Peptides against a protein of PDB entry 6D0Y. Designs and how they scored, part 206

Target 1, 225 residues: chain A of PDB entry 6D0Y
Amino acid sequence: ETEDHLESLICKVGEKSACSLESNLEGLAGVLEADLPNYKSKILRLLCTVARLLPEKLTIYTTLVGLLNARNYNFGGEFVEAMIRQLKESLKANNYNEAVYLVRFLSDLVNCHVIAAPSMVAMFENFVSVTQEEDVPQVRRDWYVYAFLSSLPWVGKELYEKKDAEMDRIFANTESYLKRRQKTHVPMLQVWTADKPHPQEEYLDCLWAQIQKLKKDRWQERHIL

## One batch from the design tools (peptide; made by RFdiffusion4, then SolubleMPNN)

Design b2_p29_2_s4 (from b2_p29_2, 12 letters changed)
Fold by OpenDDE base, seed 4:
Structure b2_p29_2_s4 (fold): chain B 225 residues (1-225), chain A 29 residues (1-29)
Amino acid sequence: as target 1 above (225 residues)
Amino acid sequence: SLEEALKELEEDAEKNKEEIKKELEELLS
């Protein structure tokens, strides 16, 4: 395969085909694996790019990475490292929309067996630990709670199946924080953007309630949160 | 490894707390 051809294949995966999406992804994973000796860096860059810039294909690319990781564990690790670096850069740049999306992407990688459940739990423990920081703005604490809660629809079931005790501790800490934090009323439907990284007070409480219900329903989602 | 990357994330988060704090405070001003 040529470099340009690989780009085309990666960008167009999930489009209409005579074959199933799963079969196409398996095929693409095989092609990419075969070309890693020659195009590893390019493939890595391409996957990172489409992963972060095509949110509508989140599950497609997490699945693709999962399939590729099963074939080449080291490459999967390098991809995760690159995505984590991107998350760090997004946070430094106050790009909160990208950052939260990347957290969701990483969360779904747990379902694809790219990231171990205990590792994701540790990440969320780190997120929620920010709520215990004394000399940071509440907006920072709120964002990490938001990032955690908003990612649970993707990974909550798996994490509770594997690490229920740890997750319960995280939930307890989250609940405690939500009860004691200061509340500022804003329009419920106000869009949170990078320019306004503070989630709405009512939205966080609403999100918490929705996640609690989802948890109670054993993470069986009946509607879009 | 992922574990190393997560540790690095934690370490960098710690290092950048002050900068992030400043940026957020400025944004909310």
Scores: peptide ipSAE 0.020, ipTM 0.468, DockQ to the pose 0.019
Fold by OpenDDE base, seed 1:
Structure b2_p29_2_s4 (fold): chain B 225 residues (1-225), chain A 29 residues (1-29)
Amino acid sequence: as target 1 above (225 residues)
Amino acid sequence: SLEEALKELEEDAEKNKEEIKKELEELLS
């Protein structure tokens, strides 16, 4: 395979085909694995790019990474490291839309067995701990809570199955914060989502209510948050 | 199905978990 051909294959995966999506993903994973000795850097860069810039294919690429990770654990690790670096860069640049998407992507990687549940729990613990920071804008605290809550539709079931006690602690801390925070309209909130299921409610409170319902429904998704 | 394919991966994805854990725990550092 040539570099240009690899780019085409990666970008076009999931499009109309005579074969099943599952078969196509397995085939692509095999091709990429075989070409890692010659094109590792290129493949890594391509996967990071499409993972970041093609949100409509999130589950396709997380699945692909899962397949690759099973074939080459070292490469899987390098990919996750690259995504974490990208997340850090997004946060430093105050690109909160990109950052929250990356958190969701990483969350779904737990389902693909690329990231361990305890690791994701640790990350969410760090996020919620921001609510305890002093002398920081509330918008910062709110965003990390938002990033946590908005990712739970992707990974909540898995985390509660494996780390229920830890998750309950995080939920308790989140609830406590939401009760004590000041309800104000902040322009930054509008950047996070354009879709508000309940325009009459403050977004974080609404999201919290939705997540609570999802939890009660044993994380069986019945609506899109 | 994709779900079935993911289940097959569960048994094999163990080697990099500890390193990933370290990276994620240090994310905000």
Scores: peptide ipSAE 0.022, ipTM 0.570, DockQ to the pose 0.029; fails the geometry check
Fold by OpenDDE base, seed 2:
Structure b2_p29_2_s4 (fold): chain B 225 residues (1-225), chain A 29 residues (1-29)
Amino acid sequence: as target 1 above (225 residues)
Amino acid sequence: SLEEALKELEEDAEKNKEEIKKELEELLS
């Protein structure tokens, strides 16, 4: 495969095909694996790019990375590292929209056996621990709680299956924070931006309620959050 | 040897896991 062809394959995966999506992804993973010796850097950059810029294909690319990770563990690791670096940069740049998406992406990578459940739990513990920091504004604390809760539809089941005690602790801390935080009412939902990082109070409480319901339903999604 | 190669792979895998874990844990540091 040529570099340009690889780009096309990666960008177009998940489009209409006579074959199943899974078979297409497996095929692509095989192609990418075979070309890693020649195009590892390019493939890595391409995957990072599409993973970040095509949120509508989140599950497609997490699955692809999972399949590729199974074939080449080192590459999977490099990909995760790149995504984590990007998340850090997004947070530093106050790009909250990208940051929350990356958290969701990383969360789904747990389901794809790319990231270990304990590692993701540790990440969420760190997120929720921000709520206890005095030098962090509530708007920032709210965002980290939002990032955590909004990612649970993707990974909550897996995390509770493997780290239930730790997750319960995180939930307890989250609940405690939500009860004690100052509530700010906003008439409409806000798009996350550097200038508007604060989630609507009603939405955050609503999200919490939805996640609680999801948990009670044993993470069987019955509604769109 | 095959044993050495396997050991190296295991070490690399473990290293990668630890690095990923470290990166995730230190995200907010």
Scores: peptide ipSAE 0.018, ipTM 0.487, DockQ to the pose 0.022
Fold by OpenDDE base, seed 5:
Structure b2_p29_2_s4 (fold): chain B 225 residues (1-225), chain A 29 residues (1-29)
Amino acid sequence: as target 1 above (225 residues)
Amino acid sequence: SLEEALKELEEDAEKNKEEIKKELEELLS
């Protein structure tokens, strides 16, 4: 295998095929595993890239990483480290769109058993704790709440199964914040920008309601996204 | 604090690699 070929394989996974997605992912995992000795760094970079640039394939690539982690547990750890570094860089660069995708990706990695549930709970506790900081602008508080809530469809079930008490505390804090935060009129469907990571108030409230409904339904989605 | 949480993620990911592998293998079997 060549580096260019690996790139093609990784980028095209999940597209129309005569085989099932599961079969394709298993096949690709096998190919990548075999090439890790020679192309580990390249594969890591590629997976990080597709994770942050192709959100529509998020679950495909988290599953792939899960499969790879099962085959080579060292790789899984290195990948998580790389993704965390990228998240830090994205936040530092005020790239909030990339950052939220990375949070979702990490969340789904918990669902794929690549990241421990307690670790993700700790991260979300940290996110929601920002809402309690008075020296932080509300736009940042709102973003962290958004990042948390928008990631729960991928990981809520797993986290409540393992850390229900902690999750309930996070939810309570989130609810409290949403009730007390200032409401500002923002144009509908405002595009996220680096300078204004402020989700629309209506959207946050709607998202909260959706997540509460999802929780009530025991995290069973009516439709597969 | 965020950096600390992320650091913990890294550490825990490393710590539970073997356990994760077993769980995934069971799930995929």
Scores: peptide ipSAE 0.026, ipTM 0.578, DockQ to the pose 0.019

Design b2_p29_3_s1 (from b2_p29_3, 12 letters changed)
Fold by OpenDDE base, seed 4:
Structure b2_p29_3_s1 (fold): chain B 225 residues (1-225), chain A 29 residues (1-29)
Amino acid sequence: as target 1 above (225 residues)
Amino acid sequence: KLEELMKKLRESKDIEEQFKLAVEYHKLS
């Protein structure tokens, strides 16, 4: 009964209401916090589920988790751990679409003060470090670079404000890899799928160029759009 | 708008498109 109620609240947050979204999120965070002692596992599972399955509500749930984390840091940590586990599982299952989405989700959690900037930097360092592993296929190396670069629109500004030196090192390593990797020419109509996770040369180079410009423009999106 | 962008981003199979969508999504979010 109570679990059903929590499920309903979590799943339906952000729907039309007489109150503002911000107010509803604050309220829900309070409710969830109060129920954590009794329903932590259920709440954790629910939040992880909706985070994965309702991408249209990404900012809603990152904000919700942010609010909840501010109230209960320990739970926030558990949530992040669960999401990281899911990311690892997605990668193992070659579910690249889910994986990249999860990286973006985690990136936005930095903006919501759930994940510290140094932690996200460490994650990206781990991603880019894959490019230095000889036994890893280039298709996987390319994907990690893609996942990193494609997440920067969400978190690049924050990371450079907090960890500019570390980010510069990551960028340098990324640039070095992009210069030395094998070039492949694939038709533009090739689809990025789990079965074909290799980024096209032009796309990855273009992404890099765009990110460099974004960085140069102090991470102001209006300069790219 | 945001929901639509997220849907497109989730379904997108083009790296350049994903980037553009991501930037736009971030701008609007």
Scores: peptide ipSAE 0.022, ipTM 0.425, DockQ to the pose 0.023; fails the geometry check
Fold by OpenDDE base, seed 2:
Structure b2_p29_3_s1 (fold): chain B 225 residues (1-225), chain A 29 residues (1-29)
Amino acid sequence: as target 1 above (225 residues)
Amino acid sequence: KLEELMKKLRESKDIEEQFKLAVEYHKLS
C-alpha cells in the first residue's frame, strides 16, 4: 500500500495542486526521506524510472533529487550511480537517444547540487577525449561530441562559471575535431534527435554553431529556430 | 595523485568508472 502510494506521489509530482510546486517538492522529499529506511530500493528504482522515462519532467525530478540529496547525501549518490549505470547500459544497447538524455539529466543535476561541476567537467573531458582515439569509429566520436554539446544548454553556464579554463580546453579540442573529421551523412545522425539541423549544414556543425551562439550569449537560452 | 586520477579518467572507457574517478578527483581537489 505504501509502495503504491509512493509511486503515485513520485509520478504525479508537478501536477496541479493547491500548493506551490516548490512546497510539493519539499514535502515529497520529506516523505521519501522518511520512508528510505523501509523503502530505499523501491524509491531508488522509482526515481530512476521516472527520471529516465519522463523527460518532460526533467527539471522537476532533478530538483526533487536535489532536495533529497540535501537530506540524504548517500541516497543521492546511489541515485547518481544508478543513473550512470543506466547510461552505460543505454550505450551498450546503442540507445543513443536515451543515453544523451541521461547525460542531460546528469548535467542538470549539477545545477541541483547533486553532481559537482568538476565531476561533470571531467566526464565531458572524457567524452571529448574519445575524439583523439584512432581505434574507435568516427560515429562514436561524433556521438560523444554530440552528447557533450547537447548537454551544454543545461549546464554550460555553471561549468563555465566554475571551470572556465577547463571548458575552454574542451571546446578547443571539440573544435579541432570538428574541423578534421570526415563529414559524411549517416542515417544514424538523424535518429539522435527529432530536431533537424539547418538543411544547409551538417548536423554537428550546426549544433556547434548553436552552442557557440549560446556561449556568446552567456548561456542565456533563447529559442533558436 | 590528482594527475594519476586524471590519467586514469582519460584512459577509462567505462562511464561508471569514469564517474567514480571524477568523484574521487573532486574529493581530492
Scores: peptide ipSAE 0.019, ipTM 0.335, DockQ to the pose 0.015
Fold by OpenDDE base, seed 1:
Structure b2_p29_3_s1 (fold): chain B 225 residues (1-225), chain A 29 residues (1-29)
Amino acid sequence: as target 1 above (225 residues)
Amino acid sequence: KLEELMKKLRESKDIEEQFKLAVEYHKLS
């Protein structure tokens, strides 16, 4: 019964209230923290679930986790580990849409001080390193590049502020790969779905150009990408 | 009564109310 009301609180955060969202998030963080001794596993599972299944509340839940992490550092770490496991599972299941969303979620966790910038850089290094592997299908190589580039609007500024040299290396490797990859001819700017996991050549090139412009603009979003 | 609070929590549509009820629940439990 107690577990049920926790589920309700977590699922409904950000909805109608007489208080501000920030106030509610702080309040919920306090409630969850107080219940961690008895319901840590349940709370962890619930947060992972809503983080994965409610993309419209991405910033709400990243912020919530940030607040919880500030209150209980160990729990924040466990949450990140759980999300990484989910990412791996999504990749194994060829659920590319969920996987890329999870990468974006993790990226925003950097802004919420849950994941350290160097750790995210390392993740992106690992992604781009796939492009250098032999006997790997290009579709997989393309996806990792896409996952990297498509996450930069959320975290690029922070990563370049903290690890500019490393990010430049990743960019160089990405550019090199994009130039040498096999060309494909498909309509421009198609939506990537799980049924069509291969990013379009034109879309990747376009995305690359957009990200380069964003970088040039010091990661200030003057225009909607 | 704890059971009454739980019922109200499940029925509540307002986050502020839910938080208040949750606080009360913790005080009584």
Scores: peptide ipSAE 0.020, ipTM 0.359, DockQ to the pose 0.202
Fold by OpenDDE base, seed 3:
Structure b2_p29_3_s1 (fold): chain B 225 residues (1-225), chain A 29 residues (1-29)
Amino acid sequence: as target 1 above (225 residues)
Amino acid sequence: KLEELMKKLRESKDIEEQFKLAVEYHKLS
């Protein structure tokens, strides 16, 4: 019975209330913390599910996990492990839409102090390093670059504040790849985005230009990518 | 008392009220 109520509270957080979102999240974190001794596994599964399936509530659930991590560090670690495992499974299954969203979710967890900045930098280094592999199709190389670039609006500021030299290296490698790649998989890349903000330009080149501008503007978002 | 709180929690549609009831439930349990 209590378990059913936990599910309801987790799913409904962020809906209209007399209290602020911040207050509700703090309240929910307190309730969940109190119930971890009895329902940790269920709470973990629920949070993984909503994190994966409700992209409209990305910042709500990353914040909630951040609050829980502050109260229970071990729980935060278990959550990250579960999300990384899901990312690997999505990649193996060629589920690009789920995979890229999971990368964005993990990126925002850096802002919530759940994932350390160096760990996220290492992930992005691994992504961009795929562009140097000869046995990987270009469409796959392009996706990893896309996943990296499209996640920077969520975490670019934090990563450059903490690891500017490493990020510059990743950017240099990305730029080098974009200059030498063949533009033969543009239609396939369109599957990863519903909107075409600049239909007259190749998508990755357009995204690169937008990210460069965002970087120049010190990661102050003026538009939604 | 706990059963009454659970009933109120199920009937509540307001997040603020739900959290208050949940906190009260945890204090009494």
Scores: peptide ipSAE 0.021, ipTM 0.380, DockQ to the pose 0.337

Design b2_p29_3_s2 (from b2_p29_3, 14 letters changed)
Fold by OpenDDE base, seed 3:
Parts: structure tokens; sequence; C-alpha cells
Structure b2_p29_3_s2 (fold): chain B 225 residues (1-225), chain A 29 residues (1-29)
């Protein structure tokens, strides 16, 4: 495979085909695995790019990475490292739309057996711990809670199946924060989401209610947040 | 308002080390 051909294959995966998506992903994973010795860096960069820039293909690329991780665990690790670096860079650059999406992407990687559930729990614990920081703007606290809650549709089921006690603690802390926080800063957070809040409810409160319902429904998602 | 939000969020504590730890744990778990 040529470098240009690899780019085309990666970018176009999931498009209409005579074969099933699953079959195409398996095939592509095989091709990429075979070319890792010669094009690892390029493949890694391409996957990171499409993972960041094509949110409509989130599950396609998380699945692809999952397949690659199963074939080459080291490559999977390098990919995760690259994505975490990108998340940090996004935060530093104040690109919070990208940042929250990356958290969702990482969340779905748990389902694809690329990231361990305990690691994702730890990340969310860190997010919610921001609510306990002193001398910081509430908007910072709110954003990390938002990032946590808005990612649960992708990983909540898996995390509760494996780390229910820890998740309950995170939920309790989140609920406590939501009850005591002020709401004067919240309208600004709406610029980071396409979700329209309930007309009679503050956005984070609305999101919290939706997540609570999702949890009650055993994480069977009926609507996309 | 967006600019104000970005400014406020920019004035935050660094969480880079927390993520580095999470990555390492994820890889080894």
Amino acid sequence: as target 1 above (225 residues)
Amino acid sequence: ELEKLLKELRESKDIEKQFELAVEYARLS
C-alpha cells in the first residue's frame, strides 16, 4: 500500500459499500497492520486526525482502533497517548469543543477494549474533582462536569458494570456540586454544545436529569445527547 | 460572551499530569 492509498482508505472507511461495515473495518485493520512496519507514523497521524475531525464517524474509528489494538497492542497504546496529548493541547488552546469530543472519543474506546474501564473512571474522577478546586471560576468547574456527563452516553454502561461503587461516588459528588453551584455563568457554556436545553431548565441541570434517566434505563440510549 | 468564557477557562490549573497518569494506567491495565 502506498501512503496516499492509506490516507484514502482511512478517510473513506464507512462509506457506502457492497460489503458490511464490519467486514470493511476488519479488512482495513489487516491492511494497516501489515503496513505498520513501514508507515506507522503516518497511519498514527492519520487516525488521530480523522478521530478529531470527523465526529460523525466516531464509532467507526474507535472500532477500527480497537481492531488494530487487538492486532498490535503497542500501536493501540501509542494512539491513546497521542489522543491524550491532543486533549491536553486542545484544553491549553481553549478549544473546548474539540476537547469535549475527544473525551467522548476516549470514552467509546473503553467499549472497544482500547482503554481500561478503571482508567476512564480515574479520568472522570479527576474531572469531577475540579469542582473542589478553590479560587477558580465556576465556569471551569461547570465545563468539567459537562465533559463528564456528556460523555456518559458512550461509556456509562461499561463503567457501571465494572466500577459501580466508584461511579456512584462520582455521581454523588456531581449531584452535590450541582445543588450548591450558582447558575449565573452557565449561559456561556451553551456555545459548546448543539444540544438545546429545556426552555424551563438550566442546561447542566437538564443534562443531569437526562443522564439520571439514562442510568435508570440501564444505559439504553433512546436519544443522542 | 464567548471571549469571556475562553478567558476564564484559560485561567485554570494545569491538569496535564493527571492525564499522563491516566494514559499510563490505561496502557498497563
Scores: peptide ipSAE 0.027, ipTM 0.525, DockQ to the pose 0.014
Fold by OpenDDE base, seed 4:
Structure b2_p29_3_s2 (fold): chain B 225 residues (1-225), chain A 29 residues (1-29)
Amino acid sequence: as target 1 above (225 residues)
Amino acid sequence: ELEKLLKELRESKDIEKQFELAVEYARLS
């Protein structure tokens, strides 16, 4: 395989094909695994790039990484490390839209058995702990809560299945913060529905209500009225 | 504190621990 060919394969995965997506992903994972000895760095960079820049293919690439991780655990680890570094850089650069997407991406990697559930719980614990920071803008506190809540559609089910007690604590802390915070209206990005929050409803409160409903529905996504 | 976390992150060989530390570092940096 050549670098150009690998790039093409990675970028075009999930596009129209005579074969199933699952079959294509398995095939690609095999190709990439075979080429790791020669093109590991390139493959890693490519995967990180498409993971960041093609949000419409989030589940495709998380699944692909999951398959690769199963074939080569070390590579999976390197990928996660790279993504965490990218998250750090995004946060440092105040690229919060990218950052929240990366959190969602990482969240779905839990479902793909690339990231352990306890690790993701720890991440969310760290996020929610920001609500306890002093002398910081509320927008910072709100963002981390938003990052947490907005990622739960991807990983809430898995985390509650494995770490229910810890998740309940995080939820309690989140609820407590939401009751104390100053109410603001900020546009939201929702995953499970295209319906925007009611204009008279505070954005985080709205998201919280939606997540509570999702939780009640056993984390099965549906349109929320 | 941040430097301490970074050092610990670099010294850890546990991927899960690294993940947690990296997130914490990112949060505080």
Scores: peptide ipSAE 0.028, ipTM 0.504, DockQ to the pose 0.016
Fold by OpenDDE base, seed 5:
Structure b2_p29_3_s2 (fold): chain B 225 residues (1-225), chain A 29 residues (1-29)
Amino acid sequence: as target 1 above (225 residues)
Amino acid sequence: ELEKLLKELRESKDIEKQFELAVEYARLS
């Protein structure tokens, strides 16, 4: 394969095909694995790029990485490390939209058996621990809570199946923080369509309510906006 | 603390440990 051809294959995966998506992803994973000896760096960069720049294909690329990780565990690790580095860079650059998306992407990688559940729990513990930091802006504390809560639709089920006690602790800490934080009037974050609409409330409180409902529903999303 | 975390991250050979350290580094950076 040429580098350009690999780029095309990676970028176009998930598009209309005579074969199933799963079959195509498996095939692509095989192709990429075979080309790793010659094009590892290029493939790594391409996967990182599409992961970051094509959010509409989040689950496609997490699945692809999962398949590739199963074939080449070391490469999967390198990919995760690259994504974590990117998360760090996005945070340093105050690119919080990219950062939260990356957290969601990493969250879904847990479902794809690329990231271990305990590691993701540790991430969220670290995020929520920011609420305990002193002499920092509330917006910082709020953002990490937001990043945690907004990522749970992608990984909450898996984490509660594997680390329920730890997750409950994180939830308790989150709830405690939400009760004591200063509230502002901001638009609601409404990701799910519920039969009973949420009352108008502060965005983190609204998100918290949504996540609580999702948890109650055993992490089954019926409608995603 | 950040320098210590970065050093540990570089020296770690376990992917899960690396991930945890990287996350912590990202949080504090």
Scores: peptide ipSAE 0.031, ipTM 0.510, DockQ to the pose 0.016
Fold by OpenDDE base, seed 1:
Structure b2_p29_3_s2 (fold): chain B 225 residues (1-225), chain A 29 residues (1-29)
Amino acid sequence: as target 1 above (225 residues)
Amino acid sequence: ELEKLLKELRESKDIEKQFELAVEYARLS
């Protein structure tokens, strides 16, 4: 495959074809694997780009990366590293919408067996630990809680299946923080929308309630959050 | 080694460092 051809294949995966999506992804994974010796850097950059810029294809690309990771574990690692770097850059640039999306993407990578569940739990522990930082704006604390909670629809089931005790601790810490924080309405915390919003509640409190309900329902969504 | 890494991850107050450590932990666990 040529470099330009690879770009086309990666960007257009998931579009209508005569074959199933699963078949196409498997095929593409094979092609990409075979071309890693010659185009690893390019493929890595392309995947990072589409992962970041094509949110409508989130599950497509997480699945693709999962397939690639199974074929080439080292490449999977390099991809995760690149995504983490991008997350850091987003945070530095105060691009919190992108950052939240990236956390969601990483969360779904757990489902695709690219990131281990314990590692994601550790990441969320780190997020929630920000609530304990002193002499920092509450908005900082709130955002990391938001990033955690808003990602749970994507990975909560998996994490509770494997690390329920640890997750319960994180939830307890989150609840404790939410009870003592001041009520605020910050745009960076308004990314998540639901079909049945609760306008009488502060956003984080509302999100917390939704996540609690989702947890109670064993992470089975009855409606799109 | 893994336990040490996890401990360091949890004790770090630098978010960027935490992410770096988390990546390493993710690949080792």
Scores: peptide ipSAE 0.025, ipTM 0.521, DockQ to the pose 0.015

